# Ledger of designs, part 191: peptides against a protein of PDB entry 4U39

Target 1, 302 residues: chain A of PDB entry 4U39
Amino acid sequence: SIKVIGVGGGGNNAVNRMIENEVQGVEYIAVNTDAQALNLSKAEVKMQIGAKLTRGLGAGANPEVGKKAAEESKEQIEEALKGADMVFVTAGMGGGTGTGAAPVIAQIAKDLGALTVGVVTRPFTFEGRKRQLQAAGGISAMKEAVDTLIVIPNDRILEIVDKNTPMLEAFREADNVLRQGVQGISDLIATPGLINLDFADVKTIMSNKGSALMGIGIATGENRAAEAAKKAISSPLLEAAIDGAQGVLMNITGGTNLSLYEVQEAADIVASASDQDVNMIFGSVINENLKDEIVVTVIATG

## One batch from the design tools (peptide; made by RFdiffusion4, then SolubleMPNN)

Design b2_p29_3_s2 (from b2_p29_3, 11 letters changed)
Fold by OpenDDE base, seed 3:
Structure b2_p29_3_s2 (fold): chain B 302 residues (1-302), chain A 29 residues (1-29)
Amino acid sequence: as target 1 above (302 residues)
Amino acid sequence: AGKVTIVSQLDKEALAAHFEAKGYDVKIV
């Protein structure tokens, strides 16, 4: 089974966005120290952590409180994660709960033998230096606790949105990018009517790889597949080029009009931009909601 | 030569043949 755990406010917002976009084949778990915020989660499984420590009042933007809250609730987290083959841990780094609890939850998932993937955001520069410093510590702890860590630099989201985009919409786009990172992987494994990827093949690309880069491209029109693939490999979300990537996971999602030629063309572009000896998994998924759009998600490891 | 694993709701065999012709080691899931 695949489990997605949203940790703290940002992680729970991402999970809500996944549920709203009908990401299939995954179980959702919302984790928070704030009981009021947790009640707003759309996840079926809602877990309040650190109830004794925090009394449901949240972590007060302190990562050490988030860490201790997860440690207090370790047995409850273990039981919720039991039997997962893969665990996604999603969080906004820089806060109290997400920054402190996400590494603890990730380590619990890894210790249970699940393939553990972190999908986390760095805070925007405008959230201030304190959040950036807290996020750096949380990302370092996540790197030790996961098999693969995807770090989304929120400041790069400002390069793909309009300059007049309100701060609230920039946060919604960060939640959407977190969704796309999880969905790009989970759809290849869990989409009904796909022959499921053997978890062994996913493990070969994602186990003990450390940091991964994620690129996303969306396009419409006659050359939409090639344009989406080119946008994905040149995405502002990529902190580096994928030319050295030894492992690639690619998702090509389109409407009912997605052609074999479009899938081939997109996959050729990404494979040609990767290492010569790349181990690439690519998938094509039909989503009737995309109409004329193609979405290419690339996750590069190594 | 790189390795390619194909996961598709479309014709996987046609996709495999294309990547095999390019010299990839292809696995169909």
Scores: peptide ipSAE 0.600, ipTM 0.954, DockQ to the pose 0.833
Fold by OpenDDE base, seed 1:
Structure b2_p29_3_s2 (fold): chain B 302 residues (1-302), chain A 29 residues (1-29)
Amino acid sequence: as target 1 above (302 residues)
Amino acid sequence: AGKVTIVSQLDKEALAAHFEAKGYDVKIV
């Protein structure tokens, strides 16, 4: 089974966005120290952590409280994660609960033998230096606790959105990028009517790889496949080029009009931009909601 | 050349043939 755990406010917002976008084949778990915020989760499983420590009042933007809250609730987290083959841990780093609890939850998932993937955001620079420093510590702890860590640099989202995008929409786009990171992988494994990727092939790409890069490209029109693929490999979300990547996961999602040629063209562009000896997994997924859009998600490991 | 694993609801064999012709080791899932 695949489990997606949203940790703290940002992680829970991302999970809500995943549920709203009908990401299939995954079980959603919302984890928070704030009981009121947790009640707003759309996840089937809602877990309050650190009930004794926090009394449901949240972590007060302190990562150490988030950490201790997850440690207090370890047995509950273990039970919720039991039997998962894969666990996505999603969080907005820089806060209290997400920053502190996500590494603990990730380690619990890994210790249970699940393929553990972190999909986390760095805070925007405008959220201030304290959040950036807290996020850096949490990301370091996540890197040790996961098989693969996708770090989304939120400041790079500002390069892909309109200059007039309100701050609230920039946060929603961060939640959407978190969604795309999880969905880009989970759809390849769990989409109904796909022969599921052998979990062994996913493990080969993702097990003990440390940091991964994610690129996203969206396009419409006659050259939409090529354009989406080119946008993905040149995505501002990529902190480096994918030319040295030893492993690539590629998702090509289109509407019902997605053609074989478009899939081939997009996959060829990404393969050609990757290492000569790359181990690439690519999939094509039909999403009726995309109409004329193609979305290419590239996750590069190694 | 690299390895390519193909996960598609489309014609996987046609996709495989294309990447095989480019020298990739292709797996269809």
Scores: peptide ipSAE 0.597, ipTM 0.954, DockQ to the pose 0.817
Fold by OpenDDE base, seed 2:
Structure b2_p29_3_s2 (fold): chain B 302 residues (1-302), chain A 29 residues (1-29)
Amino acid sequence: as target 1 above (302 residues)
Amino acid sequence: AGKVTIVSQLDKEALAAHFEAKGYDVKIV
């Protein structure tokens, strides 16, 4: 089974966005120290952590409180994650609960023997230096606690959106990028009517790889597949080029009009941009909601 | 050349043949 655990406010917003976009084949868990915020989650499983420590009032933007809250609730987290083959831990880094609790939750998932993937955001520069410093500590702790860590630099989202985009929309786009990172992987494993990837093949690419890079490309029109693939490998979300990546996971999602040629062309572009000896998994997924759009998600490891 | 694993609802054999012709080790799932 695949479990997606949203940790703190940003993680829970991402999980809500996943549920709203009908990401299938995954179980959703919402974790927070704030009981009122947790009640707004759309997840079936809602877990308040650190009830004794925080009294449901949240972590006060202190990562040490988030950490201690997850440690207090370790047994509950273990029970909720038990039997998962794969666990996605999603959080916005720089806050109290997400930054402190996400590494603890990830370690619990890993200790249970699940393939543990972190999908987290760095705060925007405008959120201030304190959040950036807290996020750096949380990301370092996540890297030790996961098999693969995808870090989304929120400032790079500002390169994709209009300059006049309101701050609230920039946060929604961060939640959407978190969704795309999880969905890009989970759809290849859990989409009904795909012959599911053997978890062994996914483990070969994602197990003990440390940091991964994620690129996303979206395009429409006659060259949409090539354009989406080129946008994915040159995505502002990539902190480095995918050249030299030893492992690549590629998702090509299109509407019912997605052609074999489009899948081939997109996969060729990504494979050609990767290491000569790359281990690449690519999948094509049909999503009736995309109509004329193609979405290419690339995750590069190693 | 590298390894390619193909997960598609489309013609996997046609995709495999293309990547095999490029020298990849292809697995169809």
Scores: peptide ipSAE 0.591, ipTM 0.953, DockQ to the pose 0.809
Fold by OpenDDE base, seed 4:
Structure b2_p29_3_s2 (fold): chain B 302 residues (1-302), chain A 29 residues (1-29)
Amino acid sequence: as target 1 above (302 residues)
Amino acid sequence: AGKVTIVSQLDKEALAAHFEAKGYDVKIV
C-alpha cells in the first residue's frame, strides 16, 4: 500500500490538493499539532500529534516543538503507517510542525521497512531568514530519515508562474508542485488499469539515494510531448542538470489522444539528457481530465 | 547501456522495440 502523510500546514495543504485532484491508489494521512487546522483536512485519517505538549495549539513555528510532538505520538504514527510498502512524507519546511515532525515521521516509516520518500518545500525568501534557517535544519534531518528526498525550492516557483502572481497563489502553486511530485510517482505504481510497477523496480531507483531533483514540464500543440519533456529537464525546479542522474523516474501524462510517438519522443529526450548508464523508469498515464495538455514529471536520483 | 523500464497504458511492445533498437536494456512491466 502507498500512504501519503501530510505534516503540518504546508503538508496538509498539499494533501488536500492531492485529494481535490483525485490522486488514486493512495491512503491520505493528515498530521498536525494544530487541532483547528487538522479539522480542515480532507484526509480520511487525521492525527493530532503532541496533544499533551501543545494542547492542540500548534508548534508556534518552533521545529523542536514539532519534533517533540511527533516523538510523543510515536506509537500512534507507527500504527497509522504499519503495513505501508511506500510512504510519502510531504511538508513545508521552515514551520514548526512540518520541519520538526516530518523527519521523525519519515524515520518511523523507514524503520517499519517502507520505501520512504520525502517531498518537501524550501520556504520562499520573502518568508524570512528564520524560516530559511529552520528549513535547512529540517531538510538535513529529512536526508538522514528518508530513502529519497525531493526538495522543491519555492523561489524557483516564481520563475514558472506569472510575475504578477499574488503571494497566496505562489503558496498554492507550491502545494500543487508537492502534489505533482507525489502523483508523478504514485500514478506509475497505483493507477487503476495500469500493470503497476513492481515496488522492487521503484526501490532500485529510490532506495538510499538521498537527494533527488524534480522537474515538471507542461505543453500543448503539435510538439507538446517534446516541449513538455524539454521543459521538465530544464525546469527551474531543478537545482542542477540531470546529466549525471543514475536513476530517473519519468511520468508522461496526457489525455485520451496521447500517442505512442509522443510517449517515445518525450522519453527519448529525458533518457538522452540523463547519464549514459541511466536506470530509467518511464510511465505513460492517460488522464481523461487532460485535453490537449501533456504533463511530464521527471525525478532524478543518484 | 542504460536500462529502461516501461509502464504504459499504450503499446508497451512498440515502445520496447524502439528503446532496444537504441541499445537500452528494456524491461516491460
Scores: peptide ipSAE 0.600, ipTM 0.954, DockQ to the pose 0.817

Design b2_p29_3_s3 (from b2_p29_3, 12 letters changed)
Fold by OpenDDE base, seed 3:
Structure b2_p29_3_s3 (fold): chain B 302 residues (1-302), chain A 29 residues (1-29)
Amino acid sequence: as target 1 above (302 residues)
Amino acid sequence: SGTVTIVSQLDKEALAKHFEAKGYDVKIV
């Protein structure tokens, strides 16, 4: 089974976005120290952590409180994650709960033998230096606790949105990018009517790889497949080029009009931009909610 | 040459032949 665990406010917002977009084949768990915020989660499983420590009042933007809250609730987290083959841990780094608890939860998932993937955001520069420093510590702790860590640099989202985009919409876009990162992988494994990718093949690309890069491209029109693939490999979300990537996960999602030629063309572009000896898994998924759009998600490891 | 694993709701065999012709080791799942 695949489990997605949203940790703290940002992680829970991402999980809500996943549920709203009908991401299939995954179980959702919402974790928070703030009981009031947790009640707003759309997840079927809601877990308040650190109830004794915080009394449901949240972590006060302190990562050490988030860490201790997860440690207090270790047994409950273990029970909720038990039997998962894969666990996605999603969080907005820089806060109290997400920054402190996400590494603890990730380590619990890994210790249970699940393939553990972190999908986290780095705060915007405008959130201030304290948030950035807290996020850096949390990201370092996540890197030790996961098999693969995808870090989304929120400042790069500002390159793909209009300059007049309100701050609230920039945060919503960060939640959407988190959704796309999780869905890009989970759809390859859990989409109904796909022959399930062997978890062994996913493990070959994702196990003990450390940091991964994620690119996303969306396009419409006659050359939409090639354009989406080119946008993905040149995505502002990529902190580096994928030319040295030894492992690639690629998702090509389109509507019912997605052609074999479009899938081939997109996969050729990504394979050609990767290492000559790349281990690439690519999938094509039909999403009836997509009209004329193709979405390409690339995750590069190594 | 690289390895390509194909997970598709479309014609996997046609995709495999294309990547094999390019010199990839292809796995269909």
Scores: peptide ipSAE 0.556, ipTM 0.946, DockQ to the pose 0.811
Fold by OpenDDE base, seed 1:
Structure b2_p29_3_s3 (fold): chain B 302 residues (1-302), chain A 29 residues (1-29)
Amino acid sequence: as target 1 above (302 residues)
Amino acid sequence: SGTVTIVSQLDKEALAKHFEAKGYDVKIV
């Protein structure tokens, strides 16, 4: 089974966005120290951590409280994760619960033998230096606790959105990018009517790879496949080019009009931009909610 | 040349032939 765990406010917002976008074939778990925030989760499983420590009042933006809350609730986390083949741990780094608890939860997943993938955000620069420093510590701890860590630099989202985009919409876009990172992988494994990827092939690309880069491209029109692929490999979300990547996961999602030629063209662009000896998995997924859009997600490891 | 694993609801064999012709080792799922 595939489990997605949203940890803290940002992680739970991302999970809510995944549920709203009908990400299939995954089980959702919402984890928070704040009981009121947890009640707003759409996840099937809602877990309050650190009930004794925090009394449901949240972590007060302190990562050490988030860490201790997850440690207090270790047995409950283990039981919720039991039997998962793959675990996505999603969080907004820089806060108390997400920053502190996500690494602990990830380690629990890894210790249970699940392929553990972190999909986390760095805070925007405008959230302040304290959050950036807390996020850096949490990301470092996540890197040790996961098989693959996708780090989304929120400041790069500001390069993709309009300059007049309200702060609230920038956070929603961060939640959407977290969704795209999880969905881009989970759809390749869990989409109904796809022959599931051999979990061994996914493990070859994702196990013990450390940091991964994610690029996203969206396009419409006659050259939409090529444009989406080019946007993905040149995405502002990529902190580096994918030319040195030893492993690539590519998802090509389109509407019912997605053609074989479009899939071929997009995959060819990404393969040609990757290392000569790359191990690439690409998938094509039909999403009926996409009319004229193609979405290309590229995850580069190694 | 690299390895390409193809996961598609579309014609996987046609995609495989294309990447094989480019010198990739191709696996179809």
Scores: peptide ipSAE 0.557, ipTM 0.946, DockQ to the pose 0.805
Fold by OpenDDE base, seed 2:
Structure b2_p29_3_s3 (fold): chain B 302 residues (1-302), chain A 29 residues (1-29)
Amino acid sequence: as target 1 above (302 residues)
Amino acid sequence: SGTVTIVSQLDKEALAKHFEAKGYDVKIV
């Protein structure tokens, strides 16, 4: 089974966005120190951590409180994650709960033998230096606790949105990018009517790989597949080029009009931009909610 | 050349032939 665990405010917003977009084949768990915020989660499983430590009042933007809250609730986290083959840990780094608790939760998942993937955001520069420093510590702890860590640099989201985009919409786009990172992987494994990837093949690409890069491309029109693939491999979300990547996981999602030629063209562009000896998994997924749009997600490891 | 694993609801064999012709080792799931 695949479990997605949202940790703290940002992680839970991302989980809510996943549920709203009907991401299938995954179980959702919401974790927070703030009991009121947790009540707003759409997840079936809601877990308050650190109830004794925080009394449900949240972590006060202190990562050490988030860490201790997860440590206090270790047994509850273990029980909620038990039997998962794969665990996605999603959080906004720089806060109290997400930054402190996400590494602890990830380590618990890994210790249970699940393939553990972190999908986290760096705070925007405008959120201040304190958040950036806290995020750096949380990301470092996540790297040690996961098999693969995808870090979304929120400042790069500002390059893909209109310059007049309100701050609230920039945060919503960060939640959407977190969704796309999880969904891009989970759809290849858990989409109904796909012959599921063997978890062994996913483990070969994602197990003990450390940091991964994520690129997303979206396009419409006659050359939409090629344009989406080119946008994905040149995505502002990529902190580096994918040419040295030893492992690539690619998702090509389109509507019911997605053609074989479009899938071939998109996959060929990504494969050609990767290492000569790349281990590439690509999938094509039909999403009936997509009309004329193709979405290409690329996860590069190694 | 690298390895390509194909996970598609579309014609996997046609996709496989394309990547095989490019020198990839192809796995169809």
Scores: peptide ipSAE 0.549, ipTM 0.945, DockQ to the pose 0.812
Fold by OpenDDE base, seed 4:
Structure b2_p29_3_s3 (fold): chain B 302 residues (1-302), chain A 29 residues (1-29)
Amino acid sequence: as target 1 above (302 residues)
Amino acid sequence: SGTVTIVSQLDKEALAKHFEAKGYDVKIV
């Protein structure tokens, strides 16, 4: 089974976005120290952590409170994660709960033998230096606790959105990028009517790889496949080029008009941009909600 | 040579032949 755990405010917003986009084949768990915020989650499983420590009032933007809250609730987290083959831990780094609790939850998942993937954001620079410093500590702790860590640099989202995009929409786009990172992988494994990837093949690419890079490309029109693939490998979300990537996960999602040629063309572009000895898994998924768009998600490891 | 694993709702065999012709080791799942 695949479990997606949203940790703290940003992680739970991402989980809500996944549910709203009908990401299939995954179980959603919302984790928070703030009981009121947790009540707004759309997840089936809602877990308040650190109830004794915080009394449901949240972590007060203190990562140490978030950490201790997860430690207090370790047994409950273990029970909720039991039997998962794969666990996605999603969080906005820089806050109290997400930054502190996500590494603890990730370690619990890993200790249970699940393939543990972190999908987290760095705060925007405008959120202030304190959040950036807290995020750096949380990301460092996540690297040790996961098999693969995808870090979304929120400042790079500003390069892919309109210059007039309101701050609130930039946060929503961060939630959407977190969704795309999880869905890009989960769809390859859990989409109905796909022959599921063997978890062994996913483990070969994602197990003990440390940091991964994620690129996303969206395009329409006659060259949409090539354009989407080119946008994905040149995505501002990539902190580096994928030319040295030893492992690649690629998702090509299109509407009912997605052609074999489009899938081939997109996969060729990504494979050619990767290491010569790349281990690449690519999937093509039909999403009936997509009309003329192709979405390419690339996750590069190694 | 790189390895390509193909997960597709489309014609996997046609995709496999293409990547094999390019010198990849191909796995269809």
Scores: peptide ipSAE 0.554, ipTM 0.945, DockQ to the pose 0.822

Design b2_p29_3_s4 (from b2_p29_3, 10 letters changed)
Fold by OpenDDE base, seed 2:
Structure b2_p29_3_s4 (fold): chain B 302 residues (1-302), chain A 29 residues (1-29)
Amino acid sequence: as target 1 above (302 residues)
Amino acid sequence: AGTVTIVSQLNKEELAKYFESKGYTVKIV
């Protein structure tokens, strides 16, 4: 089974966005120290951590409280994650609960033998230096606790949105990018009517790879496949080029009009931009809601 | 050349032939 665990406010917002977009084949778990925020989760499983420590009042933006809350609730986390083949740990880094608890939860998932993937955001620069410093500590702890860590630099989201985009919409876009990172992988494994990708093939690309890069491209029109692929490999979300990437996961999602030629063209662009000896898994997924859009998600490891 | 694993609801065999012609090792799932 695939489990997605949202940790703290940002992680739970991302999980809510995944549920709203009907991401299939995954189980959702919401984790928070704030009991009121947790009640707003759409996840099937809602877990309050650190009930004794925090009394449900949240972590007060302190990562050490988030860490201790997850440590207090270790047995509950273990039971919730038990039997997962893969665990996505999603969080907004820089806060109290997400920053502190996500590494602990990731380590628990890894210790249970699940393929553990972190999908986390760095805070926007406007959230202040304190959040950036807290996020750096949380990201460092996540790198040790996961098989693969995808870090989304929120400041790069500002390059793909209009300059007049309200701050609240920038956070919604961060939640959407977190969704796309999880969905881009989970759809390759768990989409109904796809022959299930062997978890062994996913493990070859993602197991003990450390940091991964994620690029997203969206396009419409006659050259939409090539444009989406080119946008994905040149995505502002990429902290580096994919030319040295030894492992690539690629999702090509389109409407019912997605052609074989479009899939071929998009996959060839990404493969050609990767290492000459790349191990690439690509999938094509039909989503009736995309109509004329193609969405290419690239995750590069190694 | 690299390895390509294809996970598609579309014609996998045609995609495989293309990537094989490019020198990739192809796995169809």
Scores: peptide ipSAE 0.575, ipTM 0.951, DockQ to the pose 0.805
Fold by OpenDDE base, seed 3:
Structure b2_p29_3_s4 (fold): chain B 302 residues (1-302), chain A 29 residues (1-29)
Amino acid sequence: as target 1 above (302 residues)
Amino acid sequence: AGTVTIVSQLNKEELAKYFESKGYTVKIV
């Protein structure tokens, strides 16, 4: 089974976005120290952590409170994650709950023997230096606690959106990028009618790989497959080129008109841009909600 | 040459032939 655990405000917003986009084949868990915020979650499983420590009033933007809250609720987290083959831990780094609790939750998932993938954001520079410093500490702790860590640099989202984009919309786009990172992997494993990837093949690419890079490309029109693939490998979300990547996970999602040639072309572009000895898993998924769009998600490890 | 694992709702065997022709080791799941 695949479980997605959203930790704190940013993680829970991402989980809500996943549910709203009908991401299939995954179980959703919302974790927060703020009981009021947790009540707004769309997740089936809602877990308040650190109820004694915080009294449901949140972590006060303190990562140490988030950490202690997860430690207080360890047994509840273990029970919620039990039997998962894969666990996605999603959070916005720089806050109290997400930054402090996400590494603890990730370690619990890993200790249970799940393939543990972190999908987290760095705060925008405009959120201030304190959040950036807290995020750096949380990301460092996440690296030790996960098999693979995808870090989304929120400042790079500002390169994709219009300069006049309201701050609230920039946060919504960060939640959407978190969704795309989780969905790009989960769809390859859990989409009905796909012969399930052997978790062994996913483990070969993702186990003990440390940091991974994520690129996303979306295109329409006659060359949409090639354009989407090129946009994915040149994505502003990539902190480096994928030419040295020893492991690649690629998702090609299109509508009912997705052709075999389009899948071949997109996969060939990504494989050719990767290491010569790359281990690449690629999948093609039909999403009836995609009319003329192709979405390519690339996750590069190694 | 690299390894390619194919997870497609489309014709996996045809995709496999293409990547094999490019020198990849192909796995179909």
Scores: peptide ipSAE 0.584, ipTM 0.953, DockQ to the pose 0.830
Fold by OpenDDE base, seed 4:
Structure b2_p29_3_s4 (fold): chain B 302 residues (1-302), chain A 29 residues (1-29)
Amino acid sequence: as target 1 above (302 residues)
Amino acid sequence: AGTVTIVSQLNKEELAKYFESKGYTVKIV
């Protein structure tokens, strides 16, 4: 089974976005120290952590409180994650709960033998230096606790959205990018009517890889497959080029008009841009909601 | 030579032939 655990405000917003986009084949768990915020989660499983420590009032933007809250609730987290083959831990880094609790939760998942994937954001520079420093500590702790860590640099989201995008929409886009990171992988494994990837193949690419890069490309029109693939490998979300990537997960999602040629062209572009000895998994997924759009998600490891 | 694992709702065998022709080791799932 695949479990997605949203940790703190940003993680829970991402989980809500996943549920709203009908990401299938995954179980959703919302974790928070703030009981009021947790009540707004759409997740089936809602877990308040650190009830004794915080009294449900949240972590006060203190990562140490978030950490201690997860440690207090370790047994509850273990029970919620039990039997998962794969666990996505999603959080907005820089806050209290997400930054502190996500590494603890990730370690619990890993200790249970799940393939543990972190999908987290760095705060925007405008959120201030304190959040950025807290995020750096949380990301470092996540890297040690996961098999693969995808870090989304929120400032790079500003390069893919309109310059006049309101701050609230920039946060929504961060939640959407978190969704795309999880969905890009989960759809390859759990989409109904796909012969599921063997978890062994996913583990080969994702197990103990440390940091991964994520690129997204969206395009329409006659060359949409090639354009989407090129946008994905040149995505501002990529902190580096994928030319050295030894492992690649690629999702090609299109509407009912997605052609075999489009899948081939997109996959060839990404494979050719990767290491010569790349281990690439690519999937093509039909999403009737995309109509004329192709979405390419690339996750590069190694 | 790279390895390509194909997870497609589309014709996997045709995709496999293409990537094999490019020198990849192909796995169909």
Scores: peptide ipSAE 0.585, ipTM 0.953, DockQ to the pose 0.834
Fold by OpenDDE base, seed 1:
Structure b2_p29_3_s4 (fold): chain B 302 residues (1-302), chain A 29 residues (1-29)
Amino acid sequence: as target 1 above (302 residues)
Amino acid sequence: AGTVTIVSQLNKEELAKYFESKGYTVKIV
C-alpha cells in the first residue's frame, strides 16, 4: 500500500489538496500537534502527536517540540504506517511540527521497511531567516531519514506564478506543487488500469538516492507535449540540470486526447536531456479533468 | 544507451519499438 502522511500545517494543506484533486490509490494520514488545525484535515486518518507535551496547542514554531511530539507518539505512528510499501512524508519546512516531526516520522517509515519519500518545501524568503534556518535543519534531518528527498524551493514558485499573485495564493501553489510531486509518482504506481510498476523498479530509482530534483511543465496547443517536457527539464523548481541524472521518473498526464506521439515526443525529450545511461521510468496517465493541457512531471535522482 | 521502463495506458509496444530504435533497453510494464 501507499501512504501519504502530511505533517504539520503545510503537510496537511498539501494532503487536503491531494484529496481535493482525487489522487487515487493512496491512504492519507494527517499528523499535527495542533488539534484544531488537525480537525480541518480531510484525511481519513487524523493523528494528534505529542498530546501530553503540547496539550493540542501546537509546537509554537519550535522544531524541537515537533520532534519530541513525534517521539512521544512513536507507537501510534508505527501502527498507522504498518504494512505500507511506500510512504510519502510531506511537510512545509521551517515551522515547528513539520520541521521537527517529519524526519522522525520518515525514519519510522524507513525502519518499517517502506520506501520512504520526502516531499517538502523550503519556506519563502519573506517568511524570514528563522524559518529558513529551521528548514535547513529539518531538511538535513530528512535526508538521513528518507530514501529520496524532494525539496521544493518555494521562492522558485514565484518564478512560475504571476508577479501580482497574493501571498495566500503563493502558499496554495506550494501546496499544489507538493501535490504534483506526490501524484506524479503515485499515479505511476497506483492508477487503476495501469499495470502497476514493479515496486522493485521504483526502488531501483528511489532507494537510498538522497536528494532528488523535481521539474514540472504544463502546456497547451499543437506542440504541447514538447513544450511541457521542455518546461519540465528547465523548470525553475529544478535546483540543477538533469543531464547527470542516473534515475528519472517521468509522468505525462493529459486529457482523453493525449496521443501516443505526444507521449513519445515528451519522453524522448526528457530521456535525451538525462544521463546517457539513465534508468528512466515514464508513464502516461489520462486525466479527464485535463482539457487541452499536458502536465509533465520529472523526478530526477542520482 | 540507458534503460526505459514504460508504464502507459496507450500502446506500450509502439513506444517500446521507438525507444529500442534509439538504442535504449526497454521494459514494458
Scores: peptide ipSAE 0.578, ipTM 0.951, DockQ to the pose 0.815

